# Peptides against a protein of PDB entry 3B8E: the designs that were tried, part 238

Target 1, 230 residues: chain A of PDB entry 3B8E
Amino acid sequence: PFLIFIIANIPLPLGTVTILCIDLGTDMVPAISLAYEQAESDIMKRQPRNPKTDKLVNEQLISMAYGQIGMIQALGGFFTYFVILAENGFLPIHLLGLRVNWDDRWINDVEDSYGQQWTYEQRKIVEFTCHTPFFVTIVVVQWADLVICKTRRNSVFQQGMKNKILIFGLFEETALAAFLSYCPGMGVALRMYPLKPTWWFCAFPYSLLIFVYDEVRKLIIRRRPGGWVE

## One batch from the design tools (peptide; made by RFdiffusion4, then SolubleMPNN)

Design b2_p30_4_s2 (from b2_p30_4, 27 letters changed)
Fold by OpenDDE base, seed 5:
Structure b2_p30_4_s2 (fold): chain B 230 residues (1-230), chain A 30 residues (1-30)
Amino acid sequence: as target 1 above (230 residues)
Amino acid sequence: DEEIEEAEKRALELLKKAKEALEAYLKKLE
């Protein structure tokens, strides 16, 4: 998100504090859950031919898969961001290069796509209105990510939801998202304004996309062991 | 802006404490 902010010069879609909330509140439990994940039956049955090289290759492949999932998460967040801004009169094409004027507190007549002028305060309200939905979008997408993390090769339907730490992670990140979205004062404290409950569903297509992506990936791995998608 | 920055710092400190508490809880689940 921050890289796109710099490259496209668009209004900041996700604040630094919100990023920290993701890292500390949502990403922490998944990372810990991976440490306690039960060894997959298919991995345990296979002796590594070369433990050093096979471990390195596996780590690289996992890193690439998580990188791809991260890109889908970012796309989901930006989709939500652009929808909210469009509903407020700022079409995506108009946002390109707008950051300089957007962040200037002395410019109170920034025009939207329809010629409506926005004060600095009004613009910041819209910006902060995007922070919460972006965060919630990440959380909803992370539901799928957490579910797929419990197994590398097996289908989620085959492995089931037996990891209590992972289930706790799903609950914790959702509860945190609800708290940050609806608790009074979060708009000032974290620049996260209250979210309409309907916006929780905006990310569901992307969550489903990640789920389908991972199932397809795992299917390919099962059919072609040692492939580049592993 | 200064009040917001202070609020952000306080929120960050609370999140760090919450993280530590959560890590401690997860250790108990081992």
Scores: peptide ipSAE 0.013, ipTM 0.319, DockQ to the pose 0.027; fails the geometry check
Fold by OpenDDE base, seed 2:
Structure b2_p30_4_s2 (fold): chain B 230 residues (1-230), chain A 30 residues (1-30)
Amino acid sequence: as target 1 above (230 residues)
Amino acid sequence: DEEIEEAEKRALELLKKAKEALEAYLKKLE
């Protein structure tokens, strides 16, 4: 989120404290859960031929997969961000380069895509309205990510949901998302205003996309062992 | 299997504590 914020000079879609909450609350638990995931049957049966090289290759493959998934997560978040801003009169094209004026407290006449002028306070309300949906989008997309990351080669349907820690992680991140979205004072403390329940569904297409992507990837790996998609 | 289950249980307990700590921290920020 921050990289795109810098590159596009758009209003900040997610606050730093919220990012910290994501890192600690939604990323850490999944990482721990994956560490306790029972090795996939294929992984356990596969003796490393060369522990150094095979480990490096595996780490690279995992890193690439997670990088791709992370990119899809970011796209999902930004989609939600742009939808909310568009509903409030700011089309995506208009947001490009708007950051400087957006964050300036002394500019109270920033125009939206329809010529409506927005005060600093009004802009910040809209910005903070985007933070919660962005966060929730990340969480919802992470549901799919967590489910798929437990396996390297096997389908989710083959491996099943055996890791209780992973299941707990899903509930934990969802509970955290609900807490941050609906707890009084979060708008002031974390710049996260309350979210309408309907916004939870905005992320579902991206969760499905990740799921389909990973299942297709795994299918290709199963059919073509050692392929470039592995 | 029992050791794994115990480890999972301990991990879950630690995660619950971490969650509670995080929630408490968030409440302090309010």
Scores: peptide ipSAE 0.005, ipTM 0.231, DockQ to the pose 0.089
Fold by OpenDDE base, seed 1:
Structure b2_p30_4_s2 (fold): chain B 230 residues (1-230), chain A 30 residues (1-30)
Amino acid sequence: as target 1 above (230 residues)
Amino acid sequence: DEEIEEAEKRALELLKKAKEALEAYLKKLE
């Protein structure tokens, strides 16, 4: 997210404090849940063909899969960001290069895509209004990510939701998202203004995309055991 | 079940640490 922010010079879609909330609040419990997740029986039964090469290939594949999932998460967040800004009069094309003027507190006449002038305070309210749904989008997408990470080859439907830690993680990150979105003072403290409940649904397509991606990946792995897609 | 309970305890401890870290960070931003 931060790279796109720098490259495109758009208003900051996700604040540093919000990133910290994701890293410390959202990612930690999932990481713990994965540490205690039982390995798939099929993975455990499979002997490596070549212990040296297969370990390296496996690590590369995992890294690629997580990188792709992370990219989808980021895209989901940015989508939500652009939708909110567009609803407030800032079309994506207009946001390109706008950061310098956007962040300047002395410029109080930044125009939106429709010629409406925005004060610095108004712009920051809109920016902080984007932080919350971006965070929520990440959380909702992480629901799928957390669920799919428990399995490597088997479908989520086959493995089930038996891990109580996983369920706890899903609950915790959702509760955190709700807390950050609706608790009074979060706009000032965390630069996260209250979120309309409807914005929770904006992330669902991306969550579904990750889910479908993983299911397809797993299906390919099951059909082609020993392929590079593992 | 015991491993899950231990993991839940660890998760709660980490959440507490994360909360403390966030609070400390917020205090630095003030």
Scores: peptide ipSAE 0.000, ipTM 0.228, DockQ to the pose 0.120
Fold by OpenDDE base, seed 3:
Order: structure tokens, then sequence, then C-alpha cells
Structure b2_p30_4_s2 (fold): chain B 230 residues (1-230), chain A 30 residues (1-30)
């Protein structure tokens, strides 16, 4: 998200603190959950024939999978960002290169796509209005990620949601999202304005997409062990 | 505003380090 912000020179879609909350708050419990599940699974598996190479390959595969999921998460967040800005009069094309004028407090007549002038304060309100939905979108997409990461090869439907740590992780992410979205003072502290409840549902198609993608991937892996899709 | 941004950057760096440490720890548990 931050790289796209720099490259496209658009208004900041997600605050740095919010990114930190995602990276530390939402990924930590899932990572712990996965570590416990892997440890439990590995106890049941024979020692890898070559621990060094097998571990390295597995780490690379996991890293690539998480990288792909992360890109889908970012795309979902940016979609939400562009929708909100468009609803406020700023079409995506108009946002390109707008950052310089957007962040200039002395320019109080930045025009939207419809010729409406926006003061610095008004622009910042709209920017901060985008932060919360972007964050929530990432959290909702992460729900799917957590569920799919529970299993490397097996379908989520085969293992079920019996892992208490995973369930706790989902709860923690949701609670954090709710706290950041609705707690008084978060608008000032984190530049996150309260979110309309309807925006929680905007991310669901992306979560479903990730879920379907991973299930298809796992299905391919099961049918073609050792394939490039791993 | 600049001080807040700098503080946010520092916080981000600390959080990234914490995340990396946690990930490393989790990998050791694996």
Amino acid sequence: as target 1 above (230 residues)
Amino acid sequence: DEEIEEAEKRALELLKKAKEALEAYLKKLE
C-alpha cells in the first residue's frame, strides 16, 4: 500500500500506524496458531529426509503464498479506498499526482473531478475516512487468510475450525478492528474515522476470492504433488 | 505534525522488528 502511494503519488490510503496495527496485531496470533499446528502436525510426520533443503523449500513456498495473499489484500484495500474517494468526488484518474497539492495546507481550492473545491481540512477528513475502511478490508481478508493457512494441503472443510488459537486470532483481529474503528479518540490518534457498518461487507468478495483461490491451489497440490503451484 | 510522523516511523520500525522476532521465534517452534 505504501509503495503504491509513493509510486502513484496519490493521497495516503492507509496510515503508518494502521499498517503497524495490521502487521503486529493481526499477523501475530495467526503466526502463533500456525506454529502450534505445524508442531502438532510434525510430531505425527517422519523427520524430513533433508531438513535443510526441505525446510528452505517450505519456507520459500510459504513466503510466496503469503506474498500473493498480501497482494490480494492490498488490492482489496485499494479498491475500497478508490470507491470512497469516488463517492466523495475524486475519481481514481484524478488522484494520480494529486498528493503534492493534497498535502499542501496552503492550497484550499483543490478541485475534485466535478469541479468542487476542497479545503485542506476537508481533504484530510476524506483521507482519514478512507483509512478505517482500508484497514477493515484488510482484516476481513485476513479472516480468509487465517482459515486457509490452517492447512497446507488439506481443505479447510476436512480439518474444521477446531483450533482454538485460530478462533482466538479471528476474534482478536475483529475486536481490534472494532476498537480502532469505533473507539473515541481513534480519529485523532490513528487518523481513523468511524466506519459505517456497511463497509464491513465490502471486503467479503475479496475474502471469498482468497478462499476460493486457496482451495483451488490446495486441490491442485493434492492432485499434482510436487508441482510448481506448491 | 512532523514530530508525530517521525514518531510513527519509529514505532513502525520497532513493530517491524518485533514482528520479525516473533516470526523467527515461531519458525523455531516449527
Scores: peptide ipSAE 0.014, ipTM 0.290, DockQ to the pose 0.020; fails the geometry check

Design b2_p30_4_s3 (from b2_p30_4, 23 letters changed)
Fold by OpenDDE base, seed 4:
Structure b2_p30_4_s3 (fold): chain B 230 residues (1-230), chain A 30 residues (1-30)
Amino acid sequence: as target 1 above (230 residues)
Amino acid sequence: DELVKLAEERALELLKLAEEAIEEVKRLLE
């Protein structure tokens, strides 16, 4: 998000504090939960190959999977960001290069895509309105990520939801998202204005996409052991 | 320069696709 903010010169989609909340609050417990996840039944049944090369391969595969999932998460967040800005009159194309004028407090007549003029204060309200939904979108997408990360090969339906720590992590990140989204003062303190409950559902298609993607990936791995996907 | 142009064109295409997707989602939500 921050890189896109710099490269595209768009209004900041996600605040620094929110990024920290994602990194420390939403990712930490899931990471711990994965460490305590019971080894996948098929992994446990695999004879240890060369532990050095297999660890490296597994780490590479995990890193690639997380990288791909991370990209989908980012896309989900940006989608939500663009939807909100579009609802407020700023189409995605119009946002390109707008940052300089957007952040200039002396410019009170920044035009949206429809010719409506926005004061600095109004623009900042819209910007901060985007922060919360972006964060929530990431959290909702992380639900799917957490679920799919339980297994490498087996379907979630086969492995089941046995890790209590993972389940706790899902509730924790959801509770944190709700707290940050709806607690009074968060708009001032964290630049996260209250979110309409309907925006929680904006991420669901992306969560589903991640889930389907991972299930397809796992299916391919099951059907073609030792393939490039593995 | 050609790579930059290509990147810009692709970025514009992606933005258009995103706009279309947004409109489609809006239609679905209405």
Scores: peptide ipSAE 0.000, ipTM 0.168, DockQ to the pose 0.017
Fold by OpenDDE base, seed 1:
Structure b2_p30_4_s3 (fold): chain B 230 residues (1-230), chain A 30 residues (1-30)
Amino acid sequence: as target 1 above (230 residues)
Amino acid sequence: DELVKLAEERALELLKLAEEAIEEVKRLLE
């Protein structure tokens, strides 16, 4: 997400506070839950043909898969960001290169895609309006990510949802998202303005995409245990 | 609030520097 933000030179889609909330609030409990997840029965039964090569292949495969999932997650966040800014008059093309003027407190006549001038305060309000939905989008996409990351080969339906810590993590991150989105004072304290409930659904296609992607990936791995899946 | 603002300002400064660096790299690659 940060790389795309820098390359595109767009207004900040995700504030440092929201990043902190993701890293500390939403990622820690799930990461801990993964440490306690039971190994897949099929993986434990598989004898490595070559312990050195098979470990390397598996590590590379996992790294690539998580990299792809992370990319889809980032795309989901940016999609929500661009939708909100577009609804406020800033089309994606207009946002390219706008950041320098956007962040300048002394420029109070930044024009949107329709020629409307925005004061610095107004721009910051709309920017902070994006932070909460971006965060919520990440949380919703993480629902799928957390559910799928517990397994390497087996479907979620085969492995089940037996890890109580993982389930707790899903509720915790959702509760945190709701708290940050609707608790009074979060706009001032964390620059996370209240979110319309409808924005929770904006991430669902990406959550589903990650879920389907991982299920297909796992299906391919089960059918071709020695193959590479990009 | 002040700490959050400071953190944001620092983050924005860092991003600005990164953007400048990227632009320099782009110029070098042209």
Scores: peptide ipSAE 0.000, ipTM 0.200, DockQ to the pose 0.016
Fold by OpenDDE base, seed 5:
Parts: sequence; structure tokens; C-alpha cells
Structure b2_p30_4_s3 (fold): chain B 230 residues (1-230), chain A 30 residues (1-30)
Amino acid sequence: as target 1 above (230 residues)
Amino acid sequence: DELVKLAEERALELLKLAEEAIEEVKRLLE
């Protein structure tokens, strides 16, 4: 999100606070949960492998998978961001290059896509209105990410949801998202304004996309062991 | 519930620090 902010010169879609919440609140519990995850059903059926070469391959595969998931997460967040700004009169194309004027507190007549002028304060309200739903979008997408992280090869339907720590992680990140979204004072303290409950559903297509993507990936891995998709 | 509360408290602290850092970066990009 920050890189796109710099490259496209758009208003900041995600605050630092939300980034920290993602890192500490949503990613830490999943990482711990993976340490306690049950072994995949097929691990015990595998022959001994070369630990040096297989470790390197596995690290590359994990890196690629997380990179792809991260891209889908970012797309989901930006989708929500653009929808909110569009609802407030700023079409996506109009946001390109707008940051300089957007962040200038001395410019109080920034025009939206329909010619409406926005004061600095009004613009910042809209910007901060985007922070919460962007964060929530990431959380919703992470639901799928957490579920798919239970296994590298097996389908989630085969492995099941037996890891209580992972389940706790899903509720914890959701509760944190709800707290940050609806607790009084978060708009002032964290620049996260209250989120309409309907925005929680905005990320669901992307969450589903990640889930489907990973299931397809795992299916390919099962059918073609040692393939480039692993 | 206690873990959630602790996580929320820590998140709030970290978020404040991160916000300050981002605002500094924004100023550098102006």
C-alpha cells in the first residue's frame, strides 16, 4: 500500500497503525498456529529426501505463494479504497497524482470528479474513512490466508480445522478489527473512522479468490509433485 | 478475551508509533 501511495501519488490508503495491527495482531497468531499445526496426512508416506535441496525448494515455494497471496490482499484493499473514494466523488483516475494537493493543508478547494470542492479537513475525513475498511479488508482476506496456511499440499477440506490456535487467530483478528473499527476515539487516536458494517463484505470476493487460488495450487501440487507451482 | 485485550492494547501503542513514522515519511515526500 505504501509503495502504491508513493508511485501513484494517491491519498494514503492505509495508515501505519493499521500496518502494525496487521503485523502484530493478525500475522503473529497465524505464525504461532503453524508451529502447532498437525502434520499433513501425506508427510509420513513420503520417502526420505535430500534435506539441503528440499529446504531451498520449499523456501522458494513458500515465498512465491505468500507473494501471490499478498498481491491479492493488496488488490482487495485497494478495491475497497477506490470504492469508498468513488462514493465520495473521487473516481480512481482522478486520484492519480492528487496526493500533492490532497495533503496540502493550504489548499481548500481540491475538486472531485464532479467539480465539488473539498477542504483539507473534509479530504482528511475521507482519507481516514478509507483506513479502517482497508484494514478490515485485509483481515477478511486473512481469514482465507489463515485457513489455507494449515497445509502446503493437502486441501483444507482434507486437513480440517482442528488447530484451536488457528481458530483462535481468526476470532482474535476479527475482534481486533471490530474494536479498531467501532471503538469510540479510534478516529482521533488511530485515524480510523467507524466502518459501515456492509464494508466487511466488500472483501469477501477476494477472500474467496485466495481460497480458490490456494486450493487450485494445492491440487496442481498433488497431481504434479515437484512442479513449478509448488 | 484477555489475549484479545492485551493484543488491542499493544496494537494501539504500536499504531501510535507507526502513525508518527508515516507522517514523517509523508512530509519527506512533499
Scores: peptide ipSAE 0.011, ipTM 0.240, DockQ to the pose 0.065; fails the geometry check
Fold by OpenDDE base, seed 2:
Structure b2_p30_4_s3 (fold): chain B 230 residues (1-230), chain A 30 residues (1-30)
Amino acid sequence: as target 1 above (230 residues)
Amino acid sequence: DELVKLAEERALELLKLAEEAIEEVKRLLE
């Protein structure tokens, strides 16, 4: 998300502390859980691997987990961000290059896409209103991500959800999301204002997208072992 | 801006640490 923030010079979609909370709270436990994931049936049949080849497999898994899916997560977050800002009068195109004026405390007449002027405080409220849904979007997308990343070839339906740590991670990140979203004082402490429950569903299409994407990918892998999709 | 950059750097660092931890655990489980 920060790359787009820097490139597009848009208002900050997610607070710095919130990002740290995501990394430490929502990403760390799931990451550990993946390490304890039961090997796929095909992997279990394999003899001990060469450390060099194992590294390559791990790099591929990491690339899928943090690279490709990370991009989809970011897209989901930004979608939510843009929807909220659009609902408040700031269309996506108008946000481009607006950061400098947006963050300037002394500018109290920043215009939205409809000519309405916004004070600094009003802008920050809208910004902070975006932080929580962005975070929640990441969590919701991570639900699907964690489920799909535990396997390379087998579908979720084939491998199942036997990893108790993974399940715990899902609950933990959800609980953290709820805490950060609804606990009093989070707006001040973490720049995360409470969100409407409806925003939890905003990420679902993206979660479904990554799920479908991964299932299709795995299907291709199963039908064409060694293909480019691996 | 500096805080954002710092946070990004820290996030990336944490990600790397997590990756390393995953790799280590996988090695132990093999």
Scores: peptide ipSAE 0.006, ipTM 0.245, DockQ to the pose 0.018

Design b2_p30_4_s4 (from b2_p30_4, 25 letters changed)
Fold by OpenDDE base, seed 2:
Structure b2_p30_4_s4 (fold): chain B 230 residues (1-230), chain A 30 residues (1-30)
Amino acid sequence: as target 1 above (230 residues)
Amino acid sequence: SELEKEAEERALELLEKAREAIEAALKALE
């Protein structure tokens, strides 16, 4: 998320405190859960390789999986961000390079895509309105991502949900999301305004899409071992 | 609230510095 903010020079989609909450709270348990995930059935059938090499490969796989999850989460969050801003009159193209004027307290006539002028206060309200949905979207997308990353080649339906730590992590992050979204004072303390229940569903189509995509990808990998899709 | 605003402003400043550094690095690679 941070890199996109820098590159695109868009209004800040997620507050620093919220980012810290993601990094320190939301992602920790899921990451640990992946580390304790049982070996895939297909991996267990592989001939014993050099234990040193296998350990290195496993560490690399975990690192790559975590990185991929983070990227997909960011994409989901930004999707929600752009949807909210678009609904408020700011189309994605218009947001490019807008940050300079957006963050300037002395400019109170920033125009949206439809020519409506926005005061600094109004802009910040909209910006902060994005924080909670962005966070929640990350959590919802993470549900799918964690399930996806549970196995590299096998279907989720084949491997099942045996990792209790993963399940706990899902509940923990969901509870945290609910707490941050609905607990009184979070809007003041963390700039996370109360989230309408509808926004929880904003990420669901995206989560479903990535889930289906990954299942299809895995199916292709199983049918064509060693392909570029792997 | 003011502390949070200040933290956000500091973060933005750091981001701008990082951007400038990246741009400088890119120019140096040209």
Scores: peptide ipSAE 0.000, ipTM 0.243, DockQ to the pose 0.015; fails the geometry check
Fold by OpenDDE base, seed 5:
Formats: sequence, structure tokens, C-alpha cells
Structure b2_p30_4_s4 (fold): chain B 230 residues (1-230), chain A 30 residues (1-30)
Amino acid sequence: as target 1 above (230 residues)
Amino acid sequence: SELEKEAEERALELLEKAREAIEAALKALE
């Protein structure tokens, strides 16, 4: 997210408080849950491999896969960000390079894509309005991410939802997202303004994309053991 | 909120410096 912010010079889509909430509030319990996840059945049944060479390659491939999932997650967040700004009169193309003027307190006549002028206060309200949906989008996409992290090779449908801690993590992060989104005063305290319930569904296509990606990846691994897709 | 605002401003300054560095690197690759 920050790399896109830097390169595109767009208004900040995700605040520091939101990042902190993700790291401490939403990712902690899921990460712990993964540590206690039941071992994949095929891993335990496999014959011993060369531990020195195979471990390094496997760790690299896993890291790359999670990196790709993280990229899809970020795209989902940015999609929500751009949709909200577009609904408020700022088309994506207009946001490119706008940050300098956007963040300047002394400029109170920044024009949107339709020629409407926005004061600094109005712009910041719109910016902060994006923080909550971005956060919620991350949470919704993390639902899929957490589920697919349960296994390395087997389908999610084969492994099932056996880890109660993981399920608890899903509820916890969802409850936190709801609290931050709808609790009175969060706009002032955390710069997270209320979110329309419909925005919870904005990330669903990306969650589905992650599921499809992971299932396809796992399918390829099962059909072609030792391939580059592992 | 004021502390958050200050932190955000400092973060933006750092990001701007990073942006400049990235742009310089990109220009060097052209």
C-alpha cells in the first residue's frame, strides 16, 4: 500500500492507526492459530526427503506464494479505496499526483473530477472515510487467506475447518472491524468514519480470487510434484 | 488526534524522501 502511495503520489489510503490495528488486532490471533493448525496429512505420510536442500526451496516457494496473496489483498484494498473516492467525485486518474495539493492545508480549492472545489477539511473527511473500508477489505480478504493457509498441498475442502482457534480468529477480526467501523466516536478517535454495510461485500470478489488462486496452485502441485509452482 | 496528525505528517515526510530516492533510481535505469 505505501509503495503505491509513494509511486502514484495519491492521497494516503491507509493510516498508521489502521496498520496497527491490522498488525496487533487482526493478524495476531490468526497467526497463533496457524501455529496450532493440524499437520497436513500428506506431509506426515511422505517419505523423508533431503532436509538441507528441500527445506530451503520449500521455504522460498511458500514465501513467494504468500507474497502473491498479499499483493491480491492489497489490490482489493485499493479497489475499495478508488471506488469510494470515485463516489465522492475523485476518479482514479485524477488522484494521480494529487497528494501534494491534497495534503496542503492552505489549499482549499482542490477540484474533483467534476470541477467541484473541496476544502482541506472536506478532503480529509473523504480520506479518512477510505481508511475504514480499506481496513474492512483487508479483514474480509484475510478470511480467505486464513482459510487457505491451513494447508500447503491439500484443498481447503479436503482439510476442513478443524482448528477452533482459527475460527475464533475469524470472528475476532470481524468483530474488531465492526467495532472500529460502527462504534460512535471512532471517526474522531481513530480517524475511521462509519462504513456502509454494503462495503463489506466489496472485497468478496478478491476473497474469491484468493480461493481460486490457492486451489489452482494446490491442484498443480498435486498433479506435478516438484514443480516451480510449489 | 493531534499526535496522530503529527505522526502522519512525519510519516509523509519520510515517504516523500523515499519517493525521491525511487524516482532517482528509476531515472538512472532509463
Scores: peptide ipSAE 0.000, ipTM 0.240, DockQ to the pose 0.015
Fold by OpenDDE base, seed 4:
Structure b2_p30_4_s4 (fold): chain B 230 residues (1-230), chain A 30 residues (1-30)
Amino acid sequence: as target 1 above (230 residues)
Amino acid sequence: SELEKEAEERALELLEKAREAIEAALKALE
């Protein structure tokens, strides 16, 4: 998310505090759950790694997790961000390079795509309105992410969901998302304004996309062992 | 709220530094 923010110079789609909440609140329990996940059958057949010479996490797994899945998560969040801003009169193209004027509290006549002028306070309300949906989008996308990360080559349907801790983690992050989205005072404390329930569904296409992408990836790996996709 | 504002300001500063670094790196590759 931050890379796109830097490159495009758009208004900040997700606050730093919210990101911290993701890292500490939503990712911790699921990450722990993955440590207790039953090993995939093909992983178990591989030679044991030497803990002195090999990284604890395979570089291929790292590249998959942070490169591919992370990008899809970001895309999901940004999609929600752009939709909300577009509904408020700011088209994606107009947002490019707008950050400087957007964040300047002394400029109260920033124009949207339709020529409407926005005060600093109004702009910040819209910005903070995006934070909650962005966060929720990430959580929903993480549902699929967590499910796919438990396997390397096998389909989710083959491996199954036997880790009760993982399931608990999914409920926890969802509950946290609901708390942050609807608890009074979050707009002041975390710059997360209340979310319309309809926005919970905005991320589902991306969750499905991640799932399909991973299944296709795994299918390719099974058909072409030793490929770069692994 | 003050801590949040400070954190946001720091984050923005870091982002600007990162941007400058990326731009410098891109120029060096040219």
Scores: peptide ipSAE 0.000, ipTM 0.246, DockQ to the pose 0.015
Fold by OpenDDE base, seed 1:
Structure b2_p30_4_s4 (fold): chain B 230 residues (1-230), chain A 30 residues (1-30)
Amino acid sequence: as target 1 above (230 residues)
Amino acid sequence: SELEKEAEERALELLEKAREAIEAALKALE
């Protein structure tokens, strides 16, 4: 997300505090939950033929999978960001290169895609309005991430949701998201303004995409044992 | 099964502590 912000020179989609909340609030608890997830029996029982080489290959495959999932997460967040800004009159194309003027407090007549002028304060409000939905989007997408991380080869439907700790982690993450989204004062303290409940659904297509991606990946692995997608 | 239960209990305790820490941090940011 931050890289796209720099490259596209768009208004900041995520504040520093929001990023910290993601890292500390949404990643830590799920990570702890996953730490106690029962490892897939096939992974634990697999004796590496060459411990060094096989470990490296496995680490590379894991890294690639997480990288791809992370990319989908970022896309989901940016989708939500662009939808919100578009609803407020800023089309995606118009946002390109707008940051300089957007962040200039002395410019109070930044025009949206429809010719409406926005004061600095108004622009910052709409910017901060994006923070909460972006955060929530990440949380919703992480639901899928947590579920798919249960196994590497087996379908979610085959493995099921047996880990109560993981389920608790999902609820905790969701509760935190709700707290940050709806608790009074979060707009001032964390620059996370209240979120309309409908925005929770903006991430669902991407969560579904992650599920489909993972299921397809796992299907390929099952059909082609030893493939590079493992 | 007993080891799994113990692990689950410890994990829950850690999660609760983490939650408390996060909540405290959030309050400190207010």
Scores: peptide ipSAE 0.000, ipTM 0.241, DockQ to the pose 0.080

